# Designs tried in a protein design run: peptides against a protein of PDB entry 8OXM. Part 197

Target 1, 371 residues: chain A of PDB entry 8OXM
Amino acid sequence: FKAEFRLAGGVNLPKIIDCVGSDGKERRQLVKGRDDLRQDAVMQQVFQMCNTLLQRNTETRKRKLTICTYKVVPLSQRSGVLEWCTGTVPIGEFLVNNEDGAHKRYRPNDFSAFQCQKKMMEVQKKSFEEKYEVFMDVCQNFQPVFRYFCMEKFLDPAIWFEKRLAYTRSVATSSIVGYILGLGDRHVQNILINEQSAELVHIDLGVAFEQGKILPTPETVPFRLTRDIVDGMGITGVEGVFRRCCEKTMEVMRNSQETLLTIVEVLLYDPLFDWTMNPLKALYLQQRPEDETELHPTLNADDQECKRNLSDIDQSFNKVAERVLMRLQEKLKGVEEGTVLSVGGQVNLLIQQAIDPKNLSRLFPGWKAWV

## One batch from the design tools (peptide; made by RFdiffusion4, then SolubleMPNN)

Design b2_p20_5_s2 (from b2_p20_5, 13 letters changed)
Fold by OpenDDE base, seed 4:
Structure b2_p20_5_s2 (fold): chain B 371 residues (1-371), chain A 20 residues (1-20)
Amino acid sequence: as target 1 above (371 residues)
Amino acid sequence: DELEREEGIAAGLAIAEARK
């Protein structure tokens, strides 16, 4: 271990540590000190299984459809080591960094990221109508710029085009796999982009199996498909490559129903895998930046032993697990809102739901749905 | 091929975008 560490961006200030392996290679590692990395590790294993399914199908293999994975070593319920994704940047850092973000560079007369956040925080407790109006005003004055990522990184036109396709395919694969697993919307700091491949890496997988729908501000989108995410696809947007890659991914997932159900069933009943949303986790995920100053958690855990009989806890857990499995089975059958859809119909519904400004305006302002 | 058509349309649109 080198004595020097770098701070990665984000609320938890994860430490980047340079490690020399027994092979003499330097490897950067991200040390998270407050997050349960077990959920990340489990989700990476599920992604590897999904990648195996995608590689077996000729149509998805030809398109190189994969969800990017990273190595996770969980050390405890609150600590672990991530393989630092060298040559990646958070999309939020590229887009909305305070001084040199792409929005500030390419759209200097638009609202600042801070002004957008402030406006959306002011209406957080308001009606859905007021949230929608302010979200539309924010969107009008904060135009997407993520197309410039590929333009800055890939100067050769043929390489630029290939990397934009790789990006679009990566978004499609991660969106559909993320929907099947119920990952929901993702904070812009928890989506990394590889500066060489243009592929996305999803980190901090603490919300799965639609547990984002039971947050104090519930998620309203099946995956993150915000205006900047779409702008990175270029002039095609969600049409053509993205839509077809979603359809081909969904086809593989639906045709692999038995395998996916079996894998998820084993995970849901694993006593070491805490996927359920708890009040502390909900507060952590939707805590306001302004409230960080005063909560010294004097967690006087008054162990109010709510002696809920072990039987009632197990029965309540089993009912939630059964509901998650039932909803997963519905998704894999194309059942949406009680109607059986074709692959194309299901993918179309998901895309429309993900890009709907009414759904986006209802999201937690901390997740920056206007980016 | 469906993939060739996919990439061909995307390429045509990318060329049209780069000319603006």
Scores: peptide ipSAE 0.361, ipTM 0.902, DockQ to the pose 0.013
Fold by OpenDDE base, seed 3:
Structure b2_p20_5_s2 (fold): chain B 371 residues (1-371), chain A 20 residues (1-20)
Amino acid sequence: as target 1 above (371 residues)
Amino acid sequence: DELEREEGIAAGLAIAEARK
């Protein structure tokens, strides 16, 4: 370990430390405090299993369909070491950095990221109709620019093309696997892009098994497929490579249903794996910048948990776990809204749900659905 | 191959994009 550390900022004051490996290579590590990294560690193991399944299938192997994984070492219930993804940047940092973000550079006459956020925050407590109207106004005045990521990083046309394919394949694989696992909280800071491979790295895996649907502002999309995410695919958009890679990934997931159900069942009943949404976590994820001041830890939260009979908590937990397993089984059978769909039909429904501006306009403003 | 067709279409579209 180097003697010096950097603070990454934020409420939890994560520390960036540089470690020299036994191989003499420097590795940057993120030490998170107060965050439960066990969920990230468990989800990385599930992603590794999904990658194994994808490598066994000839069509997904030929397409190099993989979810990027990182090493997680949980140290306690509220601390751990993440292998920092060296050579990655948050997509939000590239797109909407206040000083030199791609939106400001390529679209200087559009609304600023701050103006967009402000407009959506003003309507946060309004009707779905008012949210939709303001979201459409924001989208009209904030046009996508993520195509420029590959154009800036990859000057050779052949390399540029291959990297855009790698990006599109990475979005497809992570979107479908993320949907199957019910992965939420896919805001622009929780998705990193590798500057060398153009592949996505999903971090902060603390919202899984559709627990994003029970947030105070429910998640209304199966994965992040916003206008900038689509713009990064170039002129193909969601058609061609993306759709086909989603279909091939979904086929592998559906054909592996027994394996996936068995793994998720073990995880849901693991007493060391807290996947359930709690009110404090929900408040943390959907905090308003204005509400930072008044979260005094009211000591009274601990006293109400103590009075629920352990039996009633366990019975309620088991019923939630059973519902999660049943919904996972439905997804793996292609059951959507009570109808059995083909792989192509299911993937099409998910794409339409993810790009629907009515669904996107209902998301929490901090998710930045206009990006 | 289905992949060759997919990549061929993607390449054709990328060439069309670069000409705009």
Scores: peptide ipSAE 0.343, ipTM 0.897, DockQ to the pose 0.013; fails the geometry check
Fold by OpenDDE base, seed 2:
Structure b2_p20_5_s2 (fold): chain B 371 residues (1-371), chain A 20 residues (1-20)
Amino acid sequence: as target 1 above (371 residues)
Amino acid sequence: DELEREEGIAAGLAIAEARK
């Protein structure tokens, strides 16, 4: 390790350290402090298994459908080393980074990212109708610009086209795999884009198995398919390549039902894998920027009162795990809202749910559903 | 192939987009 470190931006002040490998190559590493990286490590293994399934199928292999993975070395329950995704940028940094963001550069007369966030925060505790109206006003005055990512990064037209396809395929694969696994917290800082491949890298996998639905503001979309995500696909939007890649991915997932259920069952009952949502995690994920000042977690909450009888905790845990497995089985059968759907019908429903401005308007403002 | 058709349509649309 070099003696010097850089702070990455953000609340947790992650340390970027440069490591010299045994090969003499310098590799940048992100050291997260105070985060449980075990969940990320487990989810990376699940993604590798999904990639193996996708590589076995001819249709998904031809399309090069993969979910991008990164190396996670958990050091403790509250520390680990992430292999820094070299050559990646958070989509939020590209889109809405202050005055240098693509929205400000390409749409200087639109609302600022701050104005959009402020408007949505003002209605956070309001009715769904009021949230929808303000969300539609925000969306009218904050037009998508993510098409410019590929245009800025890939000047050769043939390369540009190939990278836009790679992006679209990456969104499709990660969306369907993420839906099957119930991956939540897909805000614009938890999705990186590779500046060389145009593929997405999903980070911070701490909300899985639909635990985003039990947050104080429940997640209302199956995956992130917001206007900028769609704009990055170009003129085709969700039609053609994206839809077809979703269908082919969903087909592989549904045809792998027994394997996926067995894997998830092992993970749900792994005593080292804490996938359950806890109140502190829920508060952290949906904390307001204004509330950052006072919640020093006085870690002195006495561990004593959580002696609920080991039996009652175990029974409650088992019931949650069973519900997760049942819901996973439903998804893999194409059961949505009590109806059995075809692969095309299920994918269509998920796309419609993900792009519905009524669902998007109900999300926590920190998720930035207008981006 | 279904893939060739998918990519061909995407290419045609990309060319049409770049001409506007």
Scores: peptide ipSAE 0.343, ipTM 0.897, DockQ to the pose 0.013
Fold by OpenDDE base, seed 1:
Structure b2_p20_5_s2 (fold): chain B 371 residues (1-371), chain A 20 residues (1-20)
Amino acid sequence: as target 1 above (371 residues)
Amino acid sequence: DELEREEGIAAGLAIAEARK
């Protein structure tokens, strides 16, 4: 281990450490403290299985539809080593870095990321109508710039075009698989983009199986498809390549229903895999900057009341697992809101839900739905 | 091929975008 560490951006300030392997190669590793990396490791295995399914289908294989995976070595319930995604940057760092973010560089007269955050925090406890109005004002004064990622990184027009296609395909694949697995909206620091491939890498997979819907501010989108995410696709936006790649991915997922259900069932009942949302995790994921000062852990809440019968906890867990499996089966059948949809109909509904400014305006402001 | 048509349309639109 080198004595030097870098802070990766984000709330947890994970430490990037350089390690020399027994082979003499330097490897960057991300050390997360306080996070259970077992969930990330399990979700990487599910992504690998989804990739295997996508490679078996001719249409998805021709389109090179894959979810980028990374190596996770869980060391404990609160520590692990991630192989750092070398040559990746968080999309949030590229877009809204305080010093040199793309919004500040390309749109210097727009609202700052701080002004946007402040405006949306001021209305966090307000009506949906007030949230929508302020979100629309923020959106008008904070215009997308993510198109410039590919333009900055890929100067050759043919390479630029191929990388924009790779980006669009990566967003489509991760969006549909993320929807099936219930990953929901992803914080902008938890989506990395590869500076060489333009493919996305999803990290910090601590919200899965629609557990984002039981957060203090419930999730309202099936996946992150914000204005900057769409702007990275160029002038076509969600039409053409993105839509077709979503449809082809959804076809493979729906045709692999039995395999996906079997895998998820095994994982949901694995006693080593805690996928359930707990109140502390929920508070952590939606912590306000103001609430950092008052959460002195009064650890002295008496251990006595947590002896609720092990039987009632197990029965409650089993009922949650069954509901997750039922909802997964519905998604894989194309059942949305009690109606069976075609692949095209289901994908269209999901896209419309994800881009709806009414849904986006209701998200937790800390997740920056205007980015 | 459906893919060739998809990519061809995307290429045509990208060229039109770059001309603006």
Scores: peptide ipSAE 0.371, ipTM 0.906, DockQ to the pose 0.013; fails the geometry check

Design b2_p20_5_s3 (from b2_p20_5, 12 letters changed)
Fold by OpenDDE base, seed 5:
Structure b2_p20_5_s3 (fold): chain B 371 residues (1-371), chain A 20 residues (1-20)
Amino acid sequence: as target 1 above (371 residues)
Amino acid sequence: SKLEEEEGKRIELLILEAKK
């Protein structure tokens, strides 16, 4: 290990360390010191299985549909080593960095990222109508710029076109697989982009199986398909390549129903895989930056009272696990809101839900739905 | 690597047990 470390951006300030392997190769690693990385490790293996299913199908293999995976080594219940995705940047850092973010560079007369966040925080406790109106005002004065990522990184027009296509395929594959697994907390710091491949890397997989819907501010979108995400696809937006890649991914997932159900069932009943949302995790994920200074959760050990009988906890857990499996089976059958949809119908519904400004305006302000 | 391989093998074993 080198004595020097860098802080990665974000609330948890993970340490980036350079390691020299026994082979003499330098490897960059991310050390998280506060998070249970077991959930990330398990979800990476589920993504590898999904990639195996996608590689077996001729139509998804020809389109090179894959989810980018990284290596995770959990060291303890609260620490682990991540293979740092060398040559990746958080999409939030590229888009909305305070000094040199793409929005400031390309749209200097738009609202600042701070002004947008402030406006949405001011209406956080207001009606859905007031949230929608302020979200529309923010969106009008904060225009998408993510098209410039590929233009800055890929100067050759043929390479630029290929990388924009790789990006669009990566968004489609990760969106559909993320929806099937109920992946939440898809804020702009939890999605990295590879500066060489233009593919997305999803990190911090601690909200899965639709547990984002039971947060104090429920998640209202199936995946992140915000205006900047769409702008990165270029002039066709969600039409053509993105839609076709979503449909082909969904076809493979639906045709793999038995395999996916068996895998998820094993994981839901694994005593070492804590996927359930707890109140402390919920508070942490939706904590306001202003409240970060005062809420050191002194876990006063005296919340002894919520030792509900072990039997009632186990019965409540089993009922949640059963509901997760039932909802996964519905998704894999194309059952949405009590109606059986075709693959094209289901994908269309999910796209419409993800781009609906009414759904986007209801998200927690920290999710940054205007980006 | 060993811990990743052990966690990978653990999940593969759980999947193999659930298929029986």
Scores: peptide ipSAE 0.011, ipTM 0.394, DockQ to the pose 0.024
Fold by OpenDDE base, seed 3:
Structure b2_p20_5_s3 (fold): chain B 371 residues (1-371), chain A 20 residues (1-20)
Amino acid sequence: as target 1 above (371 residues)
Amino acid sequence: SKLEEEEGKRIELLILEAKK
């Protein structure tokens, strides 16, 4: 271990520790000190199983469809070592860093990231109509720039093309796998991009099984497919490679229904895997920067009175777990809003839901739906 | 220019992608 640690940006100030392995390789490790890394560890195992299914299928294997995984070593319920993917950057750091962000560099006359956030925070408690109008104004004055990531990192045209394809495939695979698992909280700091492979790494997997829909501001999109995410695909956008990779991923997931249901059932009933949304977690995820001052965790509220009948908690938990399994089965059958869809129809619906500015305008401002 | 040749190759690769 090097004696020097860097703080990664973010509310929990994760410590980046440079570890020299027994192989002499330096590995950056992210030590999260407050997050339940067991959720991340469990979801990484699910992603590895999804990758195994994708590698067995000839079409998805030929397309190199994989969700990027990282090693999680949980040390406790509140601490663990993430093998931080060396050579990754948060997409938010590349796009909207205050000093040298791509939006500021390529679009200096657009609204600043701060101005966009302020405008959306001002309407946070307003009607959906007012949120939509302000979101459209923000989008008009904050144009996408993520195409420049591959252009900056990959100067050779042939390498640039292959890396942009790798990016597009990574977005497609992670979007569909993430949708099937109900992965939420896909803000711009929870999605990393590998500077060498152009593949995405999804971190902070604590919002799963559609628990983002029960947040104080519900999640209204199946995955992150915002304007910058689409701009990174280049001129074809969501058409061509992205759509085909989504369809082929969805086909493999639907054809693996029994395996995926069995896996998720084991995880939902694992007493060590707390996937349920609680009010404190919801407040933490959707906390306003101004509200940071008053959460003194008076951890001293007596553990005594929340002994509400273990039986009522257990019955409520079992009913939530059953609903999650039923909804997973519906997704794997292509049942959307009571209608059975083909793979192409289901993927099309999900893409339309993810890019709809009405859905995007309703998201929590901290999700940064305009990026 | 070398930049125009690189842009031309990028466009050609994009056209080939759209045909696949």
Scores: peptide ipSAE 0.131, ipTM 0.801, DockQ to the pose 0.014
Fold by OpenDDE base, seed 4:
Structure b2_p20_5_s3 (fold): chain B 371 residues (1-371), chain A 20 residues (1-20)
Amino acid sequence: as target 1 above (371 residues)
Amino acid sequence: SKLEEEEGKRIELLILEAKK
């Protein structure tokens, strides 16, 4: 290991370390010092299984539909090493870096990222109507710029076109698989884009199996399909390539129902895989800036095993796991709101839910649904 | 769902208790 480290951005200040492998190659590693990487490791395995299903189908294989995966080595319940995705950048860093972000560069007269955040935080406890009105004002004064990522990185028009298609396919695959696995919305810092492939890498998979819906501010979208995510697809937006890739991914997922249910069942009952939402995790994910001052470092998550009878904990856990499996089965059957939908109908509903400004306006402001 | 709202409220209460 080199003696020098770099800080990556983010709440936990992850350390980027360079290591020399036994092959003499330098590799970057991301060391997270406060996160349980077990969930990330498990979700990477699930993504590999989904990729195997996608590669078996001729239509998804021809489209090269895959979820980008990375290596995760959990070290403890509070630490781990990630293979640093060399040549990736968080979409949030590209878009809303305060000094040189694409919004500031291309839209200098729009609201700052800070102004947008402030406006949405001011209405966080307000009505859905007030949230929607302020979100629409923010969106009007904070116009999408993510189209410029591919334009900056790929100067050749033919390469640019192919990379925009690769991006669109990556968003489609990750959106549908993310919906099936209940990943919900994703913070802009937890979506990396590969600067060479234009494919997305999803990191920090701490919310799965729709556990985002039981947060203090519940998730209202099936996946992140915000205005900048759509802008990166170019002029067709969610239509054409994106929709077709979603449909083909959903078709493979639905046709793999038994396999996916069996895999998820094993994971839900794995005693080493804590996927459940807990108060500390919910607080961490939706911490308000006002709450930063009172968190004394003495919230050691000492397992105050609240001595609830082991029987009541196990029964409550089993009921949550059963509900997750039932909902997964519904998704894989195309059951939405008690109605059986075709693949095209289900994908259409999910796209409409994900892009609806009413749903986006209700999201936790910390996740920046206007980006 | 109503169940998700009840679980969310329960988590919110537990967060409020953990902040005291």
Scores: peptide ipSAE 0.000, ipTM 0.302, DockQ to the pose 0.049
Fold by OpenDDE base, seed 2:
Structure b2_p20_5_s3 (fold): chain B 371 residues (1-371), chain A 20 residues (1-20)
Amino acid sequence: as target 1 above (371 residues)
Amino acid sequence: SKLEEEEGKRIELLILEAKK
């Protein structure tokens, strides 16, 4: 380890350390000191399994459909080392970073990212109708710019085209795999883009198995397919390459039902894998930027072990795990809202749900559904 | 300009994509 460390931005002050490997190569590592990286490590293993399934299928292999993975070394329940995704940037940093963000550069007369956030925070406790109206006003005055990522990074037109296709394939694969696994909390800081490959890297995988639906503000979309995500695909948007890649990914997932159910069952009952949503985690995920200062975790939450009989906790946990498995089985059968859909029908429904302004307007403002 | 030629090639690739 080098003696020098850099602080990465963010609430948890993650430490970037440079490590010299036994091979003499310097590798940047992110040391998180408060996050349970075991959830990320488990989900990376699931993604590797999904990638194995996708590589076995001829149609998905030809399309190079993969979900990007990173190395996680959990050190404890509260600490771990991430092999930092070198050459990645959060999509939020590219899009909405202060005065240097792509929205400010390309759309200087649009609402600022701060103005958009403020408007949506003002209506956070309002009706769905009021949220929708304000969301539509925000969207009208905050136009997508993510197409410029590939244009800035890839000057050669042929490279630009191939990278934009790689991006579109990455969005499709991660969206469908993420939906099957019930991956939540897909805000613009939890999605990185690789500046060399244009592929997405999903981080902070602690909201899985649809636990985002039990948040104080429930998640209303199956994955992030916001206007900037779509704009990055170019002129065809969700049509053509994206839709076809979603369908082919979904086909592989549905045809792998038994394998996926078996893997998820083992993980749900792993006592080392805390996938359940707890009130403190829910509060942390939907905390207001203004409230960041006052949540000193007073360590004095008395461990009043509510001696709920171990039996009642176990029974409640088992019922939640069974419900997760049942819902996963439904997804893998194409059962949506009590109707059995074809792969194309299911993918179409998911795309429509993900792009619906009514669903997007209902999300927590911190998710930044207008980006 | 070189920029106009690059943009022209991007447009050609987009047109080819829209036809597939």
Scores: peptide ipSAE 0.155, ipTM 0.815, DockQ to the pose 0.014

